# Peptides against a protein of PDB entry 3KDP, part 44

Target 1, 230 residues: chain A of PDB entry 3KDP
Amino acid sequence: PFLIFIIANIPLPLGTVTILCIDLGTDMVPAISLAYEQAESDIMKRQPRNPKTDKLVNEQLISMAYGQIGMIQALGGFFTYFVILAENGFLPIHLLGLRVNWDDRWINDVEDSYGQQWTYEQRKIVEFTCHTPFFVTIVVVQWADLVICKTRRNSVFQQGMKNKILIFGLFEETALAAFLSYCPGMGVALRMYPLKPTWWFCAFPYSLLIFVYDEVRKLIIRRRPGGWVE

## One batch from the design tools (peptide; made by RFdiffusion4, then SolubleMPNN)

Design b1_p12_3_s4 (from b1_p12_3, 11 letters changed)
Fold by OpenDDE base, seed 2:
Structure b1_p12_3_s4 (fold): chain B 230 residues (1-230), chain A 12 residues (1-12)
Amino acid sequence: as target 1 above (230 residues)
Amino acid sequence: DETLEAIKSFIL
């Protein structure tokens, strides 16, 4: 999100405080829960990792985590961001290069895509209105990400949802997201304005996409062991 | 806003 903010010079899609709430709040318990996941049924049939040649984090894992899943997560967040701004009169193409004027408190006549002028205060309200839905979108997509991280090769349907700590983590991150979104004072403290409940559903297609994508990937790995997808 | 900018500067 921040890289696109700089490169495209768009209004800030996700605040730094909201990023910290993801990294230190919603992701901690889910990430820890993966340490308690049951071993895959075929783990003892695999050759042990050679610690001299095989890195625990290899280029393939980085590509999957950041290059594929992370990009789908970002797309989900940006989709929500662009929809909110479009509903408020700012079409995606109009946002390109707008940041300089958007963030200037002395410019009170920034035009939207329809020629309506926006004051600095009005623009900042709209910007902060994007932060909470973007955050919630990430949390909803993280449900799928956490579930797919349970296994490297086996389907989630083969592995099952037996990890009670992971289930607890899903509820915890959701409850925390709801708390941060709807608790009185969060708009002042964290610049997280309350979102309409309907915005929670905007991320569901992307969550489903991640899940389906990973299940297809795992299916390919099971059918063609030692392939470039593993 | 100043606090947010300070946080931005710290984490980047």
Scores: peptide ipSAE 0.008, ipTM 0.444, DockQ to the pose 0.026
Fold by OpenDDE base, seed 5:
Structure b1_p12_3_s4 (fold): chain B 230 residues (1-230), chain A 12 residues (1-12)
Amino acid sequence: as target 1 above (230 residues)
Amino acid sequence: DETLEAIKSFIL
């Protein structure tokens, strides 16, 4: 999000505070829950890692985490961001380069894509209104991310949802996201303005996409062991 | 106060 903010000079899609709420708030319990996941049924049929040659963090892991799943998460957040701004009169093409004028408090006549003028205060309300739905979108996509992380090779349907700590983590992160989104005073304290409940559904296609993508990947790995997809 | 009213109008 921040890289696109700098490169495209668009209004800030996700604030520093919301990023901290993800990294320190919603992600901690889910990440810890993975330590309690049961071993896959085929674990004893795999060759052991060589500690001297095989890196724990390899190119395949980086590609999967950042290059594939992380990109789908970012696309989900940006989709929500662009939809909200478009509903408020700012089409995606009009946002390119707009940041300089958007962030200037002395400019009160910034035009949207339809010629409507926006004051600095109105623009900041719309900007901060985008932060919470972007945050919630990330949380909803993280549901799928957490579930796919249960296994390396086996389908989630083969592994099942027996990890009670992981299930608790899914509810905890969702409850925390709802608290941060709707608790009175969060707009002042965290610049997280409340969102319409319908915005929670904007991330569902991307959450489903992550899940389907990983299940297909795992299916290919099971059919073609040692392939480039592993 | 104006910001709060604007937020309310957006949510409703």
Scores: peptide ipSAE 0.009, ipTM 0.421, DockQ to the pose 0.057
Fold by OpenDDE base, seed 4:
Structure b1_p12_3_s4 (fold): chain B 230 residues (1-230), chain A 12 residues (1-12)
Amino acid sequence: as target 1 above (230 residues)
Amino acid sequence: DETLEAIKSFIL
């Protein structure tokens, strides 16, 4: 989010505090829960990793995590961001280069895509109105991300959802996201304004996309062992 | 608000 904020000079899509809430709040318990995942049924049939040649973090893992899944997650967040801003009169194309004027407190006549003028306070309200749904969108796509991370090769349907700690983590992160989104005072404390419950569903297509993509990937790996997809 | 701005200033 921040990279696009800088490169495209758009209004800030996700605040630093909300990023911290993701990294330290919603993602911690789910990430820890993966340590308790059951071994894949074929794990003992696979050759052990060579500690000298096989890195824990290899180019393929980086490509998958940041280049593929991370991009889909970002797209989900930005989709929600652009929809909210569009509903408030700011079409995506109009946001390009708008940051400088958007963040200037002395400019109280920033025009939207329809010629309506927005004060600094009004702009910050709509910006912070975007932060919460973006955050929630990330949490929702993280559900799929967490689930796909359960296994490297086996389908989630083969592995099942037996990890109770992971299930707890999914509920915990969702409850935390709801708390941060709707608790009174969060608008002041965290700049997280409450969102319409409907916005929780904006990320669902992207969560499904992540899930389907990874299941297809795993299917390819199972059918063609030793391929570049592994 | 002040704490939030301080956090922002530190992280950014």
Scores: peptide ipSAE 0.009, ipTM 0.475, DockQ to the pose 0.027
Fold by OpenDDE base, seed 1:
Structure b1_p12_3_s4 (fold): chain B 230 residues (1-230), chain A 12 residues (1-12)
Amino acid sequence: as target 1 above (230 residues)
Amino acid sequence: DETLEAIKSFIL
């Protein structure tokens, strides 16, 4: 989010507080839950990792986590952000370079794509209105992330959803996201304004995309072991 | 708002 914010000079898509809520709030319990995942059925047929030659975090894992899945997550968040701003009169092309004027409290006549003037306060309300749906979008995408992380090679359908701690993690992160989104005072305390329930569904295509992508990846790995996708 | 701008300025 910040890279695009800097490069494109767009209004801030995701606040620092919301990022902290993701990293420290919604991600912790789900991540810990993976430690309790049942071993894959073929795990004992694999050779142990050599600690001297085999990195725990290799280039392929970094590429998958940050270069592929992380980019799909970011795209999901930005999609939600652009849709909300477009619904408020700010088309994506008009957001390019707008940050300087957007963040200037002395400019109260920033025009949207339709010539409507927006005060600083109105702009900040819209900005903060974007932060919560972006956050929720990340949480919804993280459902897919958590599920795909259950296995390296086996399909999730082969592994199943037997890890009760993981299921609890999914509910916990969702409940926390709902709490942060709808609890009175969160708009003042965290700049997390409430969102329409329909915004939760904006991330679903991206969650499905991640899930399908990973299942296809795992299918390729099973059919062609030692490939570039492993 | 000033704190937010300060945070933004630090991140930028």
Scores: peptide ipSAE 0.009, ipTM 0.409, DockQ to the pose 0.024

Design b1_p12_4_s1 (from b1_p12_4, 9 letters changed)
Fold by OpenDDE base, seed 5:
Formats: C-alpha cells, structure tokens, sequence
Structure b1_p12_4_s1 (fold): chain B 230 residues (1-230), chain A 12 residues (1-12)
C-alpha cells in the first residue's frame, strides 16, 4: 500500500494505525493458533528430506508462495479502495498524482472525475472511509490465508477444521474488525470510519482466489512429488 | 517470510 502511495501519488489507501491494527490486533491470535495444528496425516509416507539441499529449495518456494499470497492480499485491498473512491466520483486514473492537492488543507476545490468540487474535510472523510474497508478486506483475505496455512501438502478437506484455537482465532479477528469498524469514536481515535456491511463481501472473491490457488498448488504437489511447486 | 510479506504488503 505505502509503495503504491509513494509511486503513484494517490490518496493514502491504508493508514499507519490500520496497519498496526492488522499486525498487532488481527494477526497475533491466528498466528499462535497454527502452533496447535495437528501434523499432516501423510507425514510418515514422505521421503526423508535432505536438510542441506531441500531446505533451501523449500525456503525459496515458501517465499514465492507467500509472496504471491501477499500480492493477492494487496490487490484485494486496492480493489476495495478504488471501488469506494469510484463510487464517490474519483475514478482510478484521476487518482494518479492527486495526493499533493488531496492533502493540501488550503485547496477546497479539488475536482473529481465528474467535475464535482471537494473540500479538504470531505476528502479526508472519503480517505478515512477507505481505510476501514481496506482493513476489513485484509481480515477477510486472512481467513483464507490462515486456513491454507494449516497444511503444506494435504488439502484442507483432508486435514479438516479440528483446531479449535484456529477457529477461535478466526472469530476473534472478525470480532476485532467489527469492533474497530463500528464502535463509536473509532473515527476520531483511529481514523477508521464505519463502513456499510456490504463492503465485507467485496473481499470474498480474493479470499476465494487465495484458497483456490493454494488448493491447486497442493494438488500439483500431490500429483508430482519433488516438483518445483513444493 | 509471511511477516516480511505482510511488511511488504504494508509497504505496498
């Protein structure tokens, strides 16, 4: 988010406070829950791993897989951001280079894509209205990420959802996201304005994409052991 | 790496 904010000079898509809420709030309990996940049922059927050669390849593959997942998460957040701004009159092409005028308190006549003028206060309300849905989008995508992290090779359908701590983590992060989104005073305290409940569904295609991507990856690994996808 | 990618996502 911040790199695109700098490179494209767009209005701030995700605030520092929302980032802290992701890192310290929503991700902690889910991450701890993975420590309680049961070993994969096929662990005894795997060939012995060579710790010198196979570790390096595995680190690169984990890097690529999580790198791709991270890119899909970012794309989901930016999609939500661009949709909200477009619904408020700012088309994506018009946002390029707009940051300088957007952040200027003395400019009260910034035009949208339709010629409507926006005051500084109105612009900041729209910006902070984008921060909450971006945050919620990340949480919804994290549902898929957490679920796919249960296994390295087996399908989630083979492993099942037996980890009660992981299930608790999913509810905790969702409850925290709802609290931060809808509690009175969060707009002043965290610059997170409330969102319409319909915006929660905007991330679902990306959550599904991550899930399908990882299940396909795991399917390829099961069909071609020792391949570049492990 | 997931944390580093989240950090990159935060930077993106």
Amino acid sequence: as target 1 above (230 residues)
Amino acid sequence: LEESLKAVEELL
Scores: peptide ipSAE 0.000, ipTM 0.351, DockQ to the pose 0.029; fails the geometry check
Fold by OpenDDE base, seed 1:
Structure b1_p12_4_s1 (fold): chain B 230 residues (1-230), chain A 12 residues (1-12)
Amino acid sequence: as target 1 above (230 residues)
Amino acid sequence: LEESLKAVEELL
């Protein structure tokens, strides 16, 4: 998000406080919950790893998978951001280079794509209205990330959802997202303005995409052991 | 608080 903000000079898609809420709030409990995940049902059927030749995880595979998943996450967030701004009159092309004028407190006549003038206060309300659903989008995508991280090779359907702590983590991050999104005063305190409940669904296609991507990846690994995907 | 947060955001 921040890189595109700098390169494209667009209005800030995700605030720093919101990023901190992701990193410290929504990611920690789910990550800890994975430490309590049950071993894969087939783990004891595998030959012992050769510690000299076999890394615990193929660094190339991890880098590729997390890199691709991270790109899908970012795309999901930006999609939500662009949709909200477009609904408020700012088309994606119009946002390019707009940051300087957008952030200027003395310019109160910034035009949208339809010629409507926006005051600084109005622009900041719209910006902060983007931060919350971007955050929620990340949380919804993280559901898929957490679920796919349960197993390295087996399908999630084979492993099942038996880790109660992981389930608690999913509820905790969702409850935190709801609290930050709807608690009175969060707009002033955290620049997280309330979002319409419909915005929670905006991320679902991307969450599903991540899930399908990982299940396909794992399927390929199971069908072609020692392939480029392992 | 909003002003303080703005200041932090400007530093980041």
Scores: peptide ipSAE 0.000, ipTM 0.353, DockQ to the pose 0.027; fails the geometry check
Fold by OpenDDE base, seed 3:
Structure b1_p12_4_s1 (fold): chain B 230 residues (1-230), chain A 12 residues (1-12)
Amino acid sequence: as target 1 above (230 residues)
Amino acid sequence: LEESLKAVEELL
């Protein structure tokens, strides 16, 4: 999110407080829960890892976690961001380079794509209105991410959902997201304005996409062991 | 808080 904010000079899509709420709030329990995941059913059929050559964290795992999944998460968040701003009169092309004027509190006549002028206060309301749905989008996408991280080769349907700590993590992150989105004072404290309940569903296609993508990937790995997809 | 957060955002 922040990289695109810098490169494109767009209005801030996700506030720093909101990012901290993701990294420290919603992600901690889910991440810890993965340490309690049951071993894959085929793990004992594999040769022991060579500790001299085989790392627990390999380039493929890093590429999957940070490269592929991280990009899809960012795309989901930015999709939500662009939809909200477009609904408020700011088309995506118009946002490019707008940050400088957007963040200037002395400019009270920033025009949208339709020629409507926006005061600084109005612009900040719209910006903070984007933060909460972006956050919720990330949480919904993280559901899929957490579930797919249960296994490297087996389907989730083969592994099952037996990890109670992981299930608790999914509940916790969702409850935290709801709390931060709807609790009175969060708009002042965290710049997270309340969102319409419909925004929770905007991320579902992306969550499904991640899940399907990973299940297809795992299917390919099972059918073609030792392929580049691992 | 907003200014502090912006400062953190600039560093990130």
Scores: peptide ipSAE 0.006, ipTM 0.394, DockQ to the pose 0.026; fails the geometry check
Fold by OpenDDE base, seed 2:
Structure b1_p12_4_s1 (fold): chain B 230 residues (1-230), chain A 12 residues (1-12)
Amino acid sequence: as target 1 above (230 residues)
Amino acid sequence: LEESLKAVEELL
């Protein structure tokens, strides 16, 4: 989010405090929960790896796969951001280079894509209205990430949702997201204005996309052991 | 995944 903010000079899509809430707040319990995930049902059926010939978990491929997932997460967040701004009159193309005027408190006549003038206060309300849905989008996508991280090779449907700590983590991050989104004073404290409940659903297609992507990846790994996808 | 996500979040 921040690099695109700098490169494209768009209005700030996600606040620094919101990023910290993701990195330190919502992700901690879910990440710990993965330590308690049950072993894959097929581990005992695998031949011992030859440490000399069998590359350990192809850290590069895992890093690339998770990097790709992270890119999909970001796309989900930006999709939500662009939808909100477009609904408020700012089309994506119009946002390019707009940051300088957007952040100038002395300019009270910034035009949207339809020629409507926006005061500084109005613009900041819209900006902060984007922060909370972006955050919630990340949390909803993280549901998929956490679920797909349950297994390295097996389908989630084969592994099942037996990890109670992981389930607790999903509820915890969701409860935290709801708290940060709807608790009085969060708009002042965190610049996170309350979101309409409908915005929670904006991320669902991306969450599903991540889930499908990883399930397909795992399916390929199962069908072609030792392939380049491992 | 979390580190990769953070790296992507930093990139985004």
Scores: peptide ipSAE 0.000, ipTM 0.330, DockQ to the pose 0.029; fails the geometry check

Design b1_p12_4_s2 (from b1_p12_4, 9 letters changed)
Fold by OpenDDE base, seed 4:
Structure b1_p12_4_s2 (fold): chain B 230 residues (1-230), chain A 12 residues (1-12)
Amino acid sequence: as target 1 above (230 residues)
Amino acid sequence: LEESLQAVKELL
């Protein structure tokens, strides 16, 4: 998010506070819950990892986590961001380079894609109105990410949802997201303005995409052991 | 701010 904000000079899609709420609030309990995941049914049939050659975190895991899943998460968030801004009169092309004027408090006549002028206060309200749905979009996508992280090779349908701590983590992050989105005073404290409940569904296609992508990946690994997808 | 928030909520 922040890299695209700098490169494209768009209005800030996700605030620093919301990023901290993701990294420290919503992601910690789910991530810790993975330590309590049951071993895959076939794990004892695999040869033990060579501790000298096989890393726990390898280039492939980094590529999967940051290069693939992280990019899909970012795309989900940006999709929500662009939809909200488009609904408020700011088409995606018009947002390119707009940051400088958008963040200038002395410019009160920033035009949208339809020639409507926006005061500094009005456009900051729209910006902060984007932060909450972007945050919620990430949380909804993280449901899929957490679920796919349960297994390396087996389908989630084969592994099942037996980890009660992981299930608790999914409820906790969702409850926290709802609290941060709807609790009175969050707009003032965190610049997270309340969103319409319908915006929770904006991320569902991306969550499904992540889930389907990983299930297909795991299916390929199961059918072709030793492939480049491993 | 509240009026502006309401206006945004109506646009959304």
Scores: peptide ipSAE 0.000, ipTM 0.318, DockQ to the pose 0.059
Fold by OpenDDE base, seed 3:
Order: structure tokens, then C-alpha cells, then sequence
Structure b1_p12_4_s2 (fold): chain B 230 residues (1-230), chain A 12 residues (1-12)
């Protein structure tokens, strides 16, 4: 999110406070829950890791976590962001380079894609209206991410959902997301304005995409052990 | 916090 904000000079898609709520609020319990995940059914059939040559965190794991899944998460969030801004008159192309004028308090006549002028206050309302749905989009995508992280090779359907701490984590992050989105005063405290309930569903295609992508990846790994896909 | 965020935005 922040990298694209810098490169494209677009209005801030996700507030820093909202990012902190993700990293410190919604992600902590889920991340801890993975430490309590049951071993994969085939783990004892593998040779012991050589501690001198084999790292616990390898380039493939980093590529999956940060390179692939992180990109899909960002795409989901930005999709939601661009839809909201387009519904408010700002087409994606018009947002490029707009940040400088958007964030200027003294410019009260910033034009949208349709020639409507927006005051600073109006622009900030629209910006903060984007933060909450972007946040919720990330949480919904994180459901899929957490579930796929249960295993490296086995399907989730083979592993099952036996980790009660992980299930609690999914509930906790969802409850926290609902609290931050709808609790009175969150708009003032966190610049997270209430969202329409329909925005929760906008991320579902991306969550499903992540899940399907990883299940296909794992299927390929099971059929072709030692491939580049691991 | 808003002012701090605005200051960061201005530096970018």
C-alpha cells in the first residue's frame, strides 16, 4: 500500500494507524496460532533438516509470503480503494499525481474526473472513507492467508481445521475489524469511518483466489516433488 | 496523529 502511495503520488489508500491496527491488532493472534498448528501428516516421512544447509526460512517461503501473497493482498486492497474513489468521482488515472493537491489544506477546488470541485474537508472524508474498507479487505484476505499457512505441502482439506487457537484468531481478527469499523468514535480516533456492510464482500473474490492459488500450488508440489514451485 | 501523518505525506 504505502509503496504505491509514494510511487504513484495517489491519495493515501490506507492510513498509518490502520496499518498498525493490522500489524499489531488483527495479525498477532493469527500469527501466534500458527505455532500451535499440528504437524503435517507426512512430516515424519521426510529426512531431518540439515541445520547446516537447510534454513527454516528459505527463499521459497519468503517469495510465497511477501512476493506472491503480499502482492495479491495489496491488489485486493487497491481494488477496493479504486472502486470507492471511482464511486466518488475520482477515476484511477486521475488519482496519479493528485496527492500534492489532495493533501494541500489551502486548495479547496480540486476537481474530480467529472469537473466537480472538492474542498479539503470533503477530500479527507472520502480518503478516510477508503481506509476502513481497505482495512476490512486486508482482514478478509488474511483469512485465506492464515488458512493456507497451516501447511506447506498438504491440502487444508487433508490437514483439517483442528487448531482451536487458529479458529479463535480468525474470530478475534474479524471481531476487531468489526469493532474498529463500527464503534462510535473510531472515525475521530483512528480516521476509520463506518463502512457499508456490502464492502465486507468485496474482498471475497481475492480471498478465494488466494485459497485456490495455494491449493493448486500445493497440488503441483505433491504431484511433482522437488519442483521450482516449492 | 493527523498532523503527524500529514507531515509524513508532505515529505513524500
Amino acid sequence: as target 1 above (230 residues)
Amino acid sequence: LEESLQAVKELL
Scores: peptide ipSAE 0.006, ipTM 0.319, DockQ to the pose 0.023
Fold by OpenDDE base, seed 1:
Structure b1_p12_4_s2 (fold): chain B 230 residues (1-230), chain A 12 residues (1-12)
Amino acid sequence: as target 1 above (230 residues)
Amino acid sequence: LEESLQAVKELL
């Protein structure tokens, strides 16, 4: 998010406080819950890792986590951001280079894509209205990320959802997201304005995409061991 | 949580 904010000079899609809520709030309990995941049914049938040649985190795993899945997450967030701004009159092309005027407190006549003038206060309300659903989008995508992280090779359908702590983590991050989105005062305190409940569904296609993508990847690994996707 | 997060905001 922040890189695109700098490069494209668009209005801020996700606030720093919101990022901290992701990193410290929603991600911690789910990540810890994976320590309590049951071993894969076939784990003891695999050869032990060679500690001299096989890194715990290899380049392929990093590429999957940060390169592929992370890009899908970011795209999900940006999709939500662009949809909200478009619904408020700001088309994606119009946002390019707009940041300087958007953030200027003295410019109260910033035009949208339809020629409507927006005051600084109105623009900031719309910006902060984007932060919350971007955050919620990340949480909804993280559901898929957490579920796919249960296994390295086996399908989630083969492993099942038996880890009660992981299930608790999914509820905790969702409850925290709901609290931050709807608790009175969050708009003032965190610049997280309430979102319409329909915005929770905006991320579902991306969450499903991540899930399907990983299941297909795991299927390929099972069919072609030692492939480039492993 | 709100107070704690507000404190974090003030530090940013």
Scores: peptide ipSAE 0.006, ipTM 0.363, DockQ to the pose 0.033
Fold by OpenDDE base, seed 2:
Structure b1_p12_4_s2 (fold): chain B 230 residues (1-230), chain A 12 residues (1-12)
Amino acid sequence: as target 1 above (230 residues)
Amino acid sequence: LEESLQAVKELL
């Protein structure tokens, strides 16, 4: 998110406070919960790793976690961001390079894609209206990410949802997201304006995409052990 | 809490 904000000079899609709420709030309990996940049924059938050559976290795992899944998460958030701004008159092409004028308090006549002029205050309301849905989109996508992280090779249907701490983590992150989105004062305190309930569903296609992608990946690994997808 | 959050916001 922040890299695209700098490179494309678009209005800020996700505030620093919302990023901190993800990193320290919603992700903490889920991440800890993975330490209590049951071993995969095939773990004892695999050859022991060579401690000298085989790292626990290899470049392939890093590329998957931060490259592929992280990009899908960001795309989900940006989709929500662009939809909200488009509904308010700012088409994606018009947002390119707009940040300089958008953040200037003295410019009160920034035009949207339809020629409507927006005051600084109106622009900031729309910007902060994007932060909460972007945050919630990340949480909904993280449901899928957390569930897929339960296993490296086995299907989630083979592993099941037996980790009660993980289930608690999913509930906690959702409850925190609802609290941050709907608690009075969060608009002032966090610049997170209340979310329309319909926006929770905008992330569901991306969550499903992550889940299906990982299940297909795991299916390939099971069919071709030792492949480049492992 | 609001003042503390505002101060953090001003720093960030």
Scores: peptide ipSAE 0.000, ipTM 0.345, DockQ to the pose 0.029

